# Designs tried in a protein design run: peptides against a protein of PDB entry 6J54. Part 12

Target 1, 223 residues: chain A of PDB entry 6J54
Amino acid sequence: NENLFASFIAPTMMGLPIVTLIIMFPSLLFPTPKRLINNRTISIQQWLIQLTSKQMMAIHNQKGQTWSLMLMSLIMFIGSTNILGLLPHSFTPTTQLSMNLGMAIPLWSATVFTGFRYKTKTSLAHFLPQGTPALLIPMLVIIETISLFIQPVALAVRLTANITAGHLLIHLIGGATLALLNINTMTAFITFTILILLTILEFAVALIQAYVFTLLVSLYLHD
Target 2, 42 residues: chain B of PDB entry 6J54
Amino acid sequence: QFQFTGIKKYFNSYTLTGRMNCVLATYGGIALLVLYFKLRSK

## One batch from the design tools (peptide; aimed at target 1 T32 Q46)

Design b1_p19_1_s3 (made by RFdiffusion4, then SolubleMPNN; from b1_p19_1, 12 letters changed)
Fold by OpenDDE base, seed 1:
Structure b1_p19_1_s3 (fold): chain B 223 residues (1-223), chain C 42 residues (1-42), chain A 19 residues (1-19)
Amino acid sequence: as target 1 above (223 residues)
Amino acid sequence: as target 2 above (42 residues)
Amino acid sequence: SVLDALLETLNRLLLKLLN
C-alpha cells in the first residue's frame, strides 16, 4: 500500500519541505524575452500563450479582459506542473488536494465577488433560470445556490482526480511491466506498449485539465 | 419585451428584475422561517 | 451552465406542449 502512494508523499530534505522549490521551478522555464526576435523555444512559447489568450478571452468583453494575465499565468502554471509531474519518480504538486483548493477557492471567490460588485442584478438573477414555473422557483433557487458553492470543490477535485489517476495507472502498468520482464517477454511487451500509449494520453490530459480549470474560472467570471 | 401587470411585474421568471426579486424573496422567506423557529417559545 | 441549458430545453418543450 505504501508503494502505491510513495510518489505522492510531500518531499522533504532534512526535515525541510522542498515543495516550495518545486512550485517555483516552472517559472524558470518561461524566461522574459530580451530580443525583438527571440530564440525558437521562447518564440513558440509566446506564440502558444498568445493563441490560448485569444481563444479564452474571446468570450469576455473589455472589462473581462483585465483577467487575462491571471488566467494565462494560471494555465501556464498548472500545465507546466502537470507535464513535469509525468517525469519518472517526480512529485506533482497538483496531485495534492490542498494545492488545488488553494487555487480554486480564491479564484472562485474572486469571480463571484467581481460578479456581485459590477453585475449585481445579473448575478442575483443567475440563481433563477429564465422561464421557470412559479411553483418551482423556491426549490430551484436553493439548488442553484448549492450548485454555486459546489463549483470550487468540483474544480479542485476534477483536477486532482484526473492527474492522480493518471499517475497511479502509469505506476501500476510500469510496475507490472518490470515484473513480467523475466516471466513472459511477450506479455511484458504488450504492457509496455500500453504504458507508452497511456503516457501519451496523460500528456494530453495534463494540458486539457489545465485548460479546463482555467476556462471554468473564466466562465464563472462571465456568468 | 415581456409585458406583465400586477404582481407579475415585480415577480417573474422572464425579466432580469423579476428574477432578482424572486431570488431575494426566496432568501428573505428562508431567513424569516429560520428567525421564526429560533424565536419560537415552548 | 449545463443545468441552465437543460432547464431551458425542458422549458421550451413544456411551453411547446402547453401552447
Scores: peptide ipSAE 0.099, ipTM 0.743, DockQ to the pose 0.016
OpenDDE base, seeds 2, 3, 4, 5: peptide ipSAE 0.066, 0.053, 0.027, 0.082; ipTM 0.738, 0.733, 0.729, 0.731

Design b1_p19_1_s4 (made by RFdiffusion4, then SolubleMPNN; from b1_p19_1, 14 letters changed)
Fold by OpenDDE base, seed 1:
Structure b1_p19_1_s4 (fold): chain B 223 residues (1-223), chain C 42 residues (1-42), chain A 19 residues (1-19)
Amino acid sequence: as target 1 above (223 residues)
Amino acid sequence: as target 2 above (42 residues)
Amino acid sequence: DVLNALLETLNQILLKLLT
């Protein structure tokens, strides 16, 4: 069991947690622009940020645009940490449920509170779908309230489970390939090919999960 | 757009105000039930 | 969305039964 989850143990050095440094590291990959025409890498990053911002904020009106900075920082943070976590023998903070809950709960609470503060009638009416038969109203309101409270948990678990499962599969298949190299080279080659395909898939999953996480937070704000 | 009369004017599942009132009524009913059982225990 | 779709279908069935 320890061998399977060794990559998910929080790293420490001399009794000090390195996790804080790992969390802060992605911020160094996004420097602030200083020139009208920046470096090619920075220009590509800014272009991607603009594209994602246009897509994410297309759902919201002017009041929802206030959350643009928060949502864009969130997607960049989760996306960068997930991609960096795909490096061999690396540690991904987003695999920790505590990290994802620490992100999901405040953001969810902020969106719900903002909804109740500025759109009280719409937010309260959201607990009852339109066109519900009168006899089912009390039960449906209860179900919708439970659904609301499950949202932050589902948001955190979805991200954690997808990233963790991907890492486990990469480690398991990677370990199997190394073990099969000395037994059967042909089967090892097949498993290695699967490993490559899986790593490509995990790159896509890393970006998609970051996008979905941010999108759902945005949708909760819109509701 | 919808013309409702009587109690349906205030408690309906089609209008925004009607939906809000239904939700508040449901929560109020649950609160009263909880209060009833709490007072019954004494 | 799924719940809304289910409720809409249920509402349609109830309307057919009442009319």
Scores: peptide ipSAE 0.084, ipTM 0.732, DockQ to the pose 0.014
OpenDDE base, seeds 2, 3, 4, 5: peptide ipSAE 0.022, 0.023, 0.067, 0.073; ipTM 0.710, 0.716, 0.725, 0.721

Design b1_p19_2 (made by RFdiffusion4)
Pose (drawn by RFdiffusion4):
Structure b1_p19_2 (pose): chain A 223 residues (1-223), chain B 41 residues (1-41), chain P 19 residues (1-19)
Amino acid sequence: as target 1 above (223 residues)
Amino acid sequence: FQFTGIKKYFNSYTLTGRMNCVLATYGGIALLVLYFKLRSK
Amino acid sequence: ALALAMAILFQQVVSLMSS
């Protein structure tokens, strides 16, 4: 009975303040120069695009490359609006589940209608995988179509659920430091757990590769 | 001038990318179950 | 407001890829 942890009961609030200012703000963190040589703070932003525009370009290699100049604008927005919210009292718009159901459905249904305007038969004849055996036709085409309509829900719910799960362990491990007016040796170990956990919460950039890339496989497979 | 800089891009991919009506239908129906539960409290 | 923010960021990415 040496080290008794404590806890504080308080409501964890994901309120909704004025949002249309908070959305526009990580646009003006990135400027654009009209010069040849640039000023050494855009120049490491301009080099960070020319890397990851060479990985969502190399798989497709078609006339579906026209689409890929918009998929590097989808990686900078939720690459920034997940990184800005690690600050002390900031508010992330990708916490709320509302705009992510508007980021998955206008993009996911922009992929099944891409081959339906050009191929019209073999886009969902991709439901036919192989040289057809006879004992499992109806056990297949009720499975591979129930794992198609999961995809818009499987694209947007995997983003909101773990971004806001990073914010609660920031508060609850952080709020147990403030309520630790008991023995003071264990206060530093909870603080040291925080400053490790904030390094893991820079996997908010690593969850944006898992949004643009399973949108490319959900685009390269259909087209 | 927030148009003609990206007007060549729009009619290229908004043929399939501007289908927010399915989002508007799935969003407008999602407005109907919440005003109904508060009506029945 | 999200469609306007994605249009501004897309115009900035097109102007950086043309430099």
Fold by OpenDDE base, seed 2:
Structure b1_p19_2 (fold): chain B 223 residues (1-223), chain C 42 residues (1-42), chain A 19 residues (1-19)
Amino acid sequence: as target 1 above (223 residues)
Amino acid sequence: as target 2 above (42 residues)
Amino acid sequence: ALALAMAILFQQVVSLMSS
């Protein structure tokens, strides 16, 4: 049972943590453009970033668009780490709840504080939906307050759970496939096919989770 | 357009100011309750 | 550069949380 989670252990080499290098590695895959007309790969990357940026910032005003750079860097980081984590025997830092909490809590707090700083009235009013009956106001305010504090936890757990579950499932199905190779080749082939389909699904999930995480942070910023 | 008079003008769930006041009142009430129980335990 | 800076920052946070 413990062997199932062996892939989620933070890797170390000679007692030195290599997690830092793993986390920094995705940055190498996105080089900065140097020419007016860049390489095809870089151009495609920039195009994708611009498209996603336009989509993410479309819901924000001019003041909210100040966060565009940070949000885009966040989505690129999470997306790249999630995709790279699907490589065989790779370690995905986003599977660690601590990392996701480390990302979610500061960003959430920043969005909440920014809301209170620049949109105090609207932010305070957000704790009480419009049209609430007078008798339900205290309870609803409490519920909304609790909901607010659950947001960073939900962000972290959602990302962690989805990526971790995917990785775990891939390992389980992969192990089952290897075990069935000597038992029943046909069943092993079926299991292998499922593994391939699951891997494709996890690629999509990896991108979706990155987008959702960034989107929710953006939405919290928009209040 | 909402026309509120009296206490409803300041405490309502429709206007932005009213909602804010309701939230503040709720937090104030909770704080007072907590303070009351804290002082009561002495 | 921003991604790297973010990664470094996140690693610092994770390191602090893990300690």
Scores: peptide ipSAE 0.092, ipTM 0.713, DockQ to the pose 0.040
OpenDDE base, seeds 1, 3, 4, 5: peptide ipSAE 0.077, 0.050, 0.018, 0.038; ipTM 0.713, 0.707, 0.655, 0.725

Design b1_p19_2_s1 (made by RFdiffusion4, then SolubleMPNN; from b1_p19_2, 15 letters changed)
Fold by OpenDDE base, seed 5:
Structure b1_p19_2_s1 (fold): chain B 223 residues (1-223), chain C 42 residues (1-42), chain A 19 residues (1-19)
Amino acid sequence: as target 1 above (223 residues)
Amino acid sequence: as target 2 above (42 residues)
Amino acid sequence: ALEETLNEILLKVLELLNN
């Protein structure tokens, strides 16, 4: 079990955590454009960022678009870290619940506070859906309040669980393929094929979870 | 579309203001209950 | 999922109360 989850332990070199470097590394993969016509790689990246930005901020008014930079940076960060985490024996920071909570809670609180600050009436009214019978109002308000507090937890756990589960499966199947190489090459090939398919799926999951995380934050901001 | 009079004007689940007031009333009620139990425990 | 389930329950309750 220790060997199985070894990749989920924070890596250290000589007792010093290298997690900071791992977290910062994805940022190097996305250089800032300096020209009107940039390199092909940068152009593709910028195009993708613009595309996702337009989709994410389409639901927001001009005031909500102030969060565009932060939301896009969040997608890029989570997405890049998740993808890099799919490498064999790599450490994915987003698999750590502490990190995801560290991101989710402040962002969630910021969205909630911005809602209460600028849209107090709407935010308070959100605790009671429209058309609720009078007898159910107190209970429903309580449920909605609890639901609000579950949001950051669900946001963090969803991301962590999906990435962790996928990463765990990759390691398990990968380990099984290696173990079967000397036992049965045919079965090892089959398991390897499954591993490839799973990795492709996890790439998609990594991007989707990054998008969903940011989208939900954006949605909470929109109230 | 909805015309409310009396208490329903301020406490309704259809208007934004009514919903807000209902939420505030609920929180106020809970706060009063907590206060009551706290004072009674003393 | 939780929100959807809660909404579904709420809708069912509302439907029941509307009858």
Scores: peptide ipSAE 0.173, ipTM 0.766, DockQ to the pose 0.016
OpenDDE base, seeds 1, 2, 3, 4: peptide ipSAE 0.108, 0.062, 0.103, 0.089; ipTM 0.733, 0.724, 0.728, 0.743

Design b1_p19_2_s2 (made by RFdiffusion4, then SolubleMPNN; from b1_p19_2, 13 letters changed)
Fold by OpenDDE base, seed 5:
Structure b1_p19_2_s2 (fold): chain B 223 residues (1-223), chain C 42 residues (1-42), chain A 19 residues (1-19)
Amino acid sequence: as target 1 above (223 residues)
Amino acid sequence: as target 2 above (42 residues)
Amino acid sequence: ALEETLNILLKKVLDLLNN
């Protein structure tokens, strides 16, 4: 069991954590454009970023679009790290709840604070849904307040749980495939096929979770 | 679209200001309750 | 999802109050 979760432990080399390098590595995959007409790879990346940016920031007005850079950087970071984490025996920083909490809580607090600062009336009004019966107002306000504080937890846990569960399944099925190679090659092939299908699914999940994380942050900002 | 008079003008769940006031009143009530229990425990 | 759930619950409560 300890070997199963070894990939989720922060990797160290010679007693020094290499997690920092792992976190920084995805940034190298996205070089900045330097020309009006860039290379095909860079052009595709920029096109994807622009497309996602337009989609995510369409909800916000001009003031909310100031967060576009942050949100796009967030989705690129989470997405790239999640994708790289699908490599066999690779460490995914986003599988660490501590990292996700450390990322989600500040962003959540920033969105909430921004809402209270610039949209105080609307932000306070969100604690009470429109059209609620008078007798349920106090209880509903309390529930909505609790819901607000659950948001960062849900945001972090959702990302962590989805990526961790997927990564765990890949390792389990991968390990089973390797174990079955010497026992029954046919069953090993079947398990390997399942592994491939699962990895494809996890690629999609990785991107979706990155998008959802960023989108929810954006929605919280929009109030 | 909603016309409110009296207390409902300030405390309603349909207008933005009314909702805000309800939230503030709720928090104020909770704060008063907490204060009451703190003073009673002394 | 929360808003939708709350709306459903509120509608049920309102229906109960109207009856």
Scores: peptide ipSAE 0.167, ipTM 0.759, DockQ to the pose 0.015
OpenDDE base, seeds 1, 2, 3, 4: peptide ipSAE 0.159, 0.109, 0.098, 0.008; ipTM 0.732, 0.726, 0.721, 0.640; seed 1 fails the geometry check

Design b1_p19_2_s3 (made by RFdiffusion4, then SolubleMPNN; from b1_p19_2, 15 letters changed)
Fold by OpenDDE base, seed 5:
Structure b1_p19_2_s3 (fold): chain B 223 residues (1-223), chain C 42 residues (1-42), chain A 19 residues (1-19)
Amino acid sequence: as target 1 above (223 residues)
Amino acid sequence: as target 2 above (42 residues)
Amino acid sequence: ALEETLNQLLLKILELLNN
């Protein structure tokens, strides 16, 4: 059990947590543009960021556009960390529920508070769906209130569970492949092929989860 | 499209204001219930 | 999933009430 989940333990070196360095590392992969026409890699990155930004912020009005920078930084951070976490024996900070809660709760609170501050009537009305029969109004309001409080938990758990599950599968199949190398090379090859396919899938999942996380935050902001 | 009269004007599930008032009324009712039980327990 | 389930339940209740 310890060997199975060893990669999920927060890495420490000489008693000092190196998790902070791991968290900061992905930011180095995205340098800031300095020229009108930048390098090819930077141009591609900026193009992708701009594309995703346009897609995500299309839902929001001009006031919601103020959150564009934050949302884009969030998706880039989560996406990059998730992708890097797919490396063998790598540690993904986003696999830690504590980190995801640490991100989800403040962002969720900010969206909720922003809604109540600038759209008080709409936000309050959101607790009651339109067209609800009068007899069900009290119960439905309670349910919607509970649903609101579940949102940050669901947001964090969804991200954590998807990334953790994928990471776990990669480790398990990877370990099985290594174990089978000396037993049956043919079976090991098949298992390795599955591992490759799974890794490709997890790359997609990593990006999707980052997008979903950011998108949901954006949707909560839109109310 | 919706024309409400009387209490339905203020408490309805179709208008934005009506929905807001329903939510506030629900919260107020719950608060009063909690207060009642708290005072009764004393 | 929870939200969808809840929405489905609400829709069913609404259908029953509309009948």
Scores: peptide ipSAE 0.156, ipTM 0.761, DockQ to the pose 0.016
OpenDDE base, seeds 1, 2, 3, 4: peptide ipSAE 0.153, 0.155, 0.097, 0.100; ipTM 0.740, 0.739, 0.717, 0.736

Design b1_p19_2_s4 (made by RFdiffusion4, then SolubleMPNN; from b1_p19_2, 11 letters changed)
Fold by OpenDDE base, seed 1:
Structure b1_p19_2_s4 (fold): chain B 223 residues (1-223), chain C 42 residues (1-42), chain A 19 residues (1-19)
Amino acid sequence: as target 1 above (223 residues)
Amino acid sequence: as target 2 above (42 residues)
Amino acid sequence: ALDETLAILFLKVLELLNN
């Protein structure tokens, strides 16, 4: 068990946590534009950010566009950390539930409070679906209230579980492949092929989970 | 667009205002129940 | 409701996949 989860232990150096440096590292991968026409890599990066920004903020009005910077920084941060976590012997901060809760709870609360601040009537009415029979109103309001409070937990657990499960599978299949190299080369080749396919899948999952996390935050803001 | 009269005008599940009032009434009822049981124990 | 919005989104995705 200890060997299985060794890759998820927060790294330290001389007793000092280097997790802060790992969290700050993705910011170095996104430099600010300095020229009218930047390098090809920077241009592609800015183009992707612009596309995702237009897609994510299309559902929001002008007031919701104020959250564009926050949501874009969130998706870029989670996406970059998830992709970097797939590097050999790397540590993924988003595998830590505390990290994801630290992002989910404040963002969720901010969206809920923003909804109550600017769309009070709509936000209060959200606890009761339209067309509900009169006899089911009290029970359904309670259920919707519980559903609201489960949202930040579900948001954090979804991201944590998907990324962590992917890492565990890669380590398990990778370990099995190494163990089978000297036992049965044919079986080891099959498991290695599965490992490659799984790694490709995890690259997709890394981006999808970043998108879903940011999308749900934006949808909670839209209410 | 919906035509409601009487109590249904203020408490309905179709209009935005009606839904809001139903939610507030539900929370108010729960709060009163909690208050009742809290005062009952004393 | 948010669930209704998600349902609409899923239906749109399915429609996109069907095309």
Scores: peptide ipSAE 0.073, ipTM 0.754, DockQ to the pose 0.029
OpenDDE base, seeds 2, 3, 4, 5: peptide ipSAE 0.031, 0.023, 0.032, 0.061; ipTM 0.744, 0.744, 0.748, 0.749

## One batch from the design tools (peptide; aimed at target 1 F77 M99, target 2 R19)

Design b1_p20_1 (made by RFdiffusion4)
Pose (drawn by RFdiffusion4):
Structure b1_p20_1 (pose): chain A 223 residues (1-223), chain B 41 residues (1-41), chain P 20 residues (1-20)
Amino acid sequence: as target 1 above (223 residues)
Amino acid sequence: FQFTGIKKYFNSYTLTGRMNCVLATYGGIALLVLYFKLRSK
Amino acid sequence: FSFHVFLLVLQVVSFVFFLF
C-alpha cells in the first residue's frame, strides 16, 4: 500500500462553440507567393507537397489524374485541423461526427458514379472476381456488396473515433496529475507518460495518409 | 473571383462530386428521428 | 436544441462550400 493513485470525477465536454471561424483559421496558416524565389517559410511548405503529390500520382497513371489535384487539398485540411488541436485549449472540427459524414459520402459516391458514366457495365461487374465456380455464387454477391456499403461508414467513423480517443487520455492522464496531492514521486512518472503520449498524438498526421489513400484505392479499384 | 480561378475544375468533377443530395437526404432524415424522440420525450 | 442542430448543419454546409 505505498502508492495510491487518485482520480477526479468531472464531465469531459466536447462543447460546440462558434465553428465557422475555427474552420477558416487553418487556411491562413498557409500563404501563397506570386514570386519566383520564395521566402524560406513557404519554401518548406512548397517542398512538402511535391513529395506527397508524387505518391498519389504514381499508382493511378490514367486520365483519372485530373482528380488528384484535389486529393492533396484534402490531406492539408485534416492534416492541419488535427494538428492544431494539440495546443492547450484549442478546438478541432474533426472531433464532431457531423462533418465527417459530409466528408465521406460526397466523396465516396463521387467514385461509384465515375465509372457508371463511362463504363456502365464493368464497374460493378467487378463483383465477378474469377472463373466462376458453382457452389458459391449466392454466398459471394451477398458478401461483396455488404462490404461495399460499409465503406462510407468505414471511412468516416474510423476518423472521428480515434481522434477524440486521443483527447481523453490527454485529459485523464493529465487530470490525475492535478489531483495527485498524495505522494509526489509518482507525479513525475504520470507527467513523463504525458510527454510520451503527446509524441504518439502526432500520429494525427499519420491518420491522414489512411484517409486519402483508402480513398485512392477506393478510386483506383473502381476506375 | 473565387469562381473563375476554379471554374474549369468544377464542371469537370462536380458531375460526380456534387452529389451532396444523398448527404442531404441522409442528413434530412437524420433530422427527423431527433425531433421525434424529444416530442415523445 | 434547434440552435445546436443549426450549428451542426452550418458546419457541414460551410465545409461542403469550402470543399467545392
Fold by OpenDDE base, seed 4:
Structure b1_p20_1 (fold): chain B 223 residues (1-223), chain C 42 residues (1-42), chain A 20 residues (1-20)
Amino acid sequence: as target 1 above (223 residues)
Amino acid sequence: as target 2 above (42 residues)
Amino acid sequence: FSFHVFLLVLQVVSFVFFLF
């Protein structure tokens, strides 16, 4: 069990935390476009950002569209970190709940505060769903209030759990494959095939979780 | 489409204003209860 | 430029919370 979770320990070199460098590394993958006709890689990146921006910000008004830069940066950061985390012997910062809470709580609080500031009536009314029986109003208001405060935790835990679970499964199957290579090559081949399929799935999960996290923040902003 | 009269006009679960007032009333009631028990405990 | 600055800020903030 120690070997399984060893991959999630914050890496240090000579007592210095390398985590800072790992977190900052994805920023190097997205250089600023300086030319009218950029490289294919930069063009694809800008195209993806534009597509995701159009899709996510379509729900928001002009005031909400001001958050486009923040949301796009968020999805690019989480997505890039998750994808880079699938590299061998790499550490994914998003597997740490503390980091995800550090992202979720400020973003959630900002969306909630902006909602209360500009849409006070709607925000307050959100604590009571429509059509609630009169007798259940006090209880439901309390539940909805609690639900609101659980949202940042849910965002962080969802991202952390999904990424961590995927990494653990890759490590388990990878370890099993290595162990079976010396025992039975046929079973090792089957396990290796499963590992390949799982890695493909984890690439998808990595992007989906980045999208879901950003989308939920966007939805909270809309509400 | 719903026409409310009397107190139901201000406290209902269908209109935006009604829902807001219900929420505020609930929070106010809870706050008063908390204050009551806090003052009673001393 | 604003995008990269925000990414950097987000990374720094995330790292600070990661330390705890």
Scores: peptide ipSAE 0.049, ipTM 0.735, DockQ to the pose 0.079
OpenDDE base, seeds 1, 2, 3, 5: peptide ipSAE 0.037, 0.013, 0.036, 0.042; ipTM 0.725, 0.640, 0.728, 0.720

Design b1_p20_1_s1 (made by RFdiffusion4, then SolubleMPNN; from b1_p20_1, 18 letters changed)
Fold by OpenDDE base, seed 2:
Structure b1_p20_1_s1 (fold): chain B 223 residues (1-223), chain C 42 residues (1-42), chain A 20 residues (1-20)
Amino acid sequence: as target 1 above (223 residues)
Amino acid sequence: as target 2 above (42 residues)
Amino acid sequence: LLKELLEQLSAIQALLDLLF
């Protein structure tokens, strides 16, 4: 069991956690533009950011578009960390539930608070769906209230569980392939092929989870 | 378009204001119940 | 807009359900 979760242990060097450096590392991959016409890599990155920004902010009004910078930074951070985490023998900070909760709870609270601040009537009305019979109103309001408080937990757990499960599966299949190399090379080759397919899938999952996390935060903001 | 009269005008699941009032009423009721049990325990 | 978001979320969820 210790070997299975060894990759999820926070790395340390000389007793100091390197996690802070790992978290800040993705920022180096996205340099700020200094020219009107930037390099191809930077131009592609900016183009992708603009496309994602247009897609994410299409739901919001002008007031909601104020959150565009934060949401885009969030998706870039989560996406980049998730992709970098799929590198061999890498540590993904997003596998830690504490980190995801640290992002989910403040963002969720901010979205709920902004909702109550600018759209108090609508926000209060969200606790009761339309067309609810009178007998179910008290129970449904309680359920919706509980559902609201589950949102940040679900947001964090969804991201953490998906990335963690992917990493765990990659390690398990990777370990199995290495073990089968000494037993049967043909079976090891098949398992290795599955591992490659799984890694491709995990790349997609990494991007999807980043998008979903940001989208849900945006959705909660829009109410 | 829904036309409600009486108490249903203020407490309705169809209108936005009615839904808000229902939510406030439910929270108020729960708060009063909790307060009642808290005072009873003393 | 909400319906479109819900459709997108449902599509993503369906994809996630296929993967997990």
Scores: peptide ipSAE 0.151, ipTM 0.756, DockQ to the pose 0.021
OpenDDE base, seeds 1, 3, 4, 5: peptide ipSAE 0.078, 0.092, 0.055, 0.068; ipTM 0.721, 0.749, 0.710, 0.729; seed 1 fails the geometry check

Design b1_p20_1_s2 (made by RFdiffusion4, then SolubleMPNN; from b1_p20_1, 17 letters changed)
Fold by OpenDDE base, seed 1:
Formats: structure tokens, sequence, C-alpha cells
Structure b1_p20_1_s2 (fold): chain B 223 residues (1-223), chain C 42 residues (1-42), chain A 20 residues (1-20)
């Protein structure tokens, strides 16, 4: 049904795309600290950013630490957009494959080119795992090359599919709950309970997918 | 520690240099095969 | 490469264990 995907259509006002404003909106939720001791909410945000940055960048050397700003901005952007997308009648830009590819491909290419620039020998050797029998070397190099090019696609599709599937399921079960209110109240209550549990799960999925996306980009940079 | 002699010193799957050389040799072989088929078609 | 693949599988398993 076309109605199932109505929430995923890019919103426009007077023919002008408001998607740009929606993408820029999460940046307003993270103000820069102006005091040594800020408000409690800002302090919690800074604390969370510091914890996540310390956790993600722990595996990187000094050169990898330079990417901390990019990776932290990425996780904050994806996480905030995914959480805001769970609001009723909201549009999530991360449900669009074009948006996720627009993030995945440049970041992936930047990590690959950075690897070839500073770690050329290690990057070339990455196409062949250690201890491979001599007869399997040509085939494995080809497979690993294909695997490299699938990485940005898998990164984008994983994020898009998880967020989109969650949104669809919430809308479908929500619609079923409303339809069952006049048919069987007991069944509607069960369906509503499932909807609540699913919504809580989708909050967790929203944060996890943001973390996994950023972590995989960081992992590709480390290699 | 691995000790390699002869051709295995340069083309092995255990050392970093050996792995790099194997990858380059594979890509070079594929490029030569593609070039051969392109020239054969003419 | 095999270690990277195993790390990815462990990450997926950790995510699944967290979700369920």
Amino acid sequence: as target 1 above (223 residues)
Amino acid sequence: as target 2 above (42 residues)
Amino acid sequence: LLEDLLLQLELIQAVLDYLF
C-alpha cells in the first residue's frame, strides 16, 4: 500500500524542500558551552560526548585521534536524527538511502585513501590475510577486493534498513491497535503493549545503529 | 619467526612485504589478462 | 582480514545480545 510509505516521502512546503532544515535542526540541540560550569543538561551532554569519544578512539593511534571530531559529529548527528525520527508524524532523513550513501561513501573513501597514503604497505597487505595457502591467494585477493567495495553499501543499507523497518513496524502496529479498539479491546491492549515495547526497542536501535555506523567507519580507518 | 628463501621470500602470505607482492602480482595478472583479451579482439 | 571479519561478527553478536 502506498499509504505505508507516506511518512518516508521528503516533506516540502510550497514546492521548496524543507529537508535541509530538518537536517540542520539537530545541530541546534547541542549548544557550545560558554561557562566553566554549565547547566546540568549541557554538562550531561558534554559528559556523554567525552565518554563516547574516549571509548571509540581508544583503539586509534595519534593519527587516528585526528578523526575524533569527525566521528563524534557523525554519531551525534545520526543519533539525534534517529531519536527525533521516533516522534509522531516526524520525518527521519536517515530513512533515505541517498542520505546514508551520501555519508557512507565519502567517509569510506576518505578512510581508504588515508590508509593508502600513510599505511600503503599495510593497506595493500590487507587484501590478503596471513597464512593463506598459495593456491587460494588469487581467489582470496579478488574476494577481498569485492568485499572492500561492498563495505560502503553495507554500511548505508544497514542503517537505512534498520531505521526504516523500525518505523514501518511502529506505524503498522499502531494502526492495527487503533483498528482493534472497536473490535476487541483485549486484543487491542495486547497490541498496544507490543507497540510500547517495540518503541523502547527502537530507541535503543536508533542509538546502536548510530554507534555501529560510526564504529565501522572508525574501524575502516584503523585498518 | 618465519624464514623464507628463494621466491617464497618475496611472495608469501605471512610477511607484510610478501602479502603486498602477492596482491600486486594478482592485480598485474588480471590487468595483463584483460589487456590480452582486448588486443585479441582486434 | 579474518580477524577483522571475526571482530565484525562479534560486534553483530554483541548488538544482537543487547537487543534481545
Scores: peptide ipSAE 0.134, ipTM 0.776, DockQ to the pose 0.022
OpenDDE base, seeds 2, 3, 4, 5: peptide ipSAE 0.075, 0.081, 0.041, 0.033; ipTM 0.757, 0.754, 0.724, 0.754; seeds 3, 4 fail the geometry check

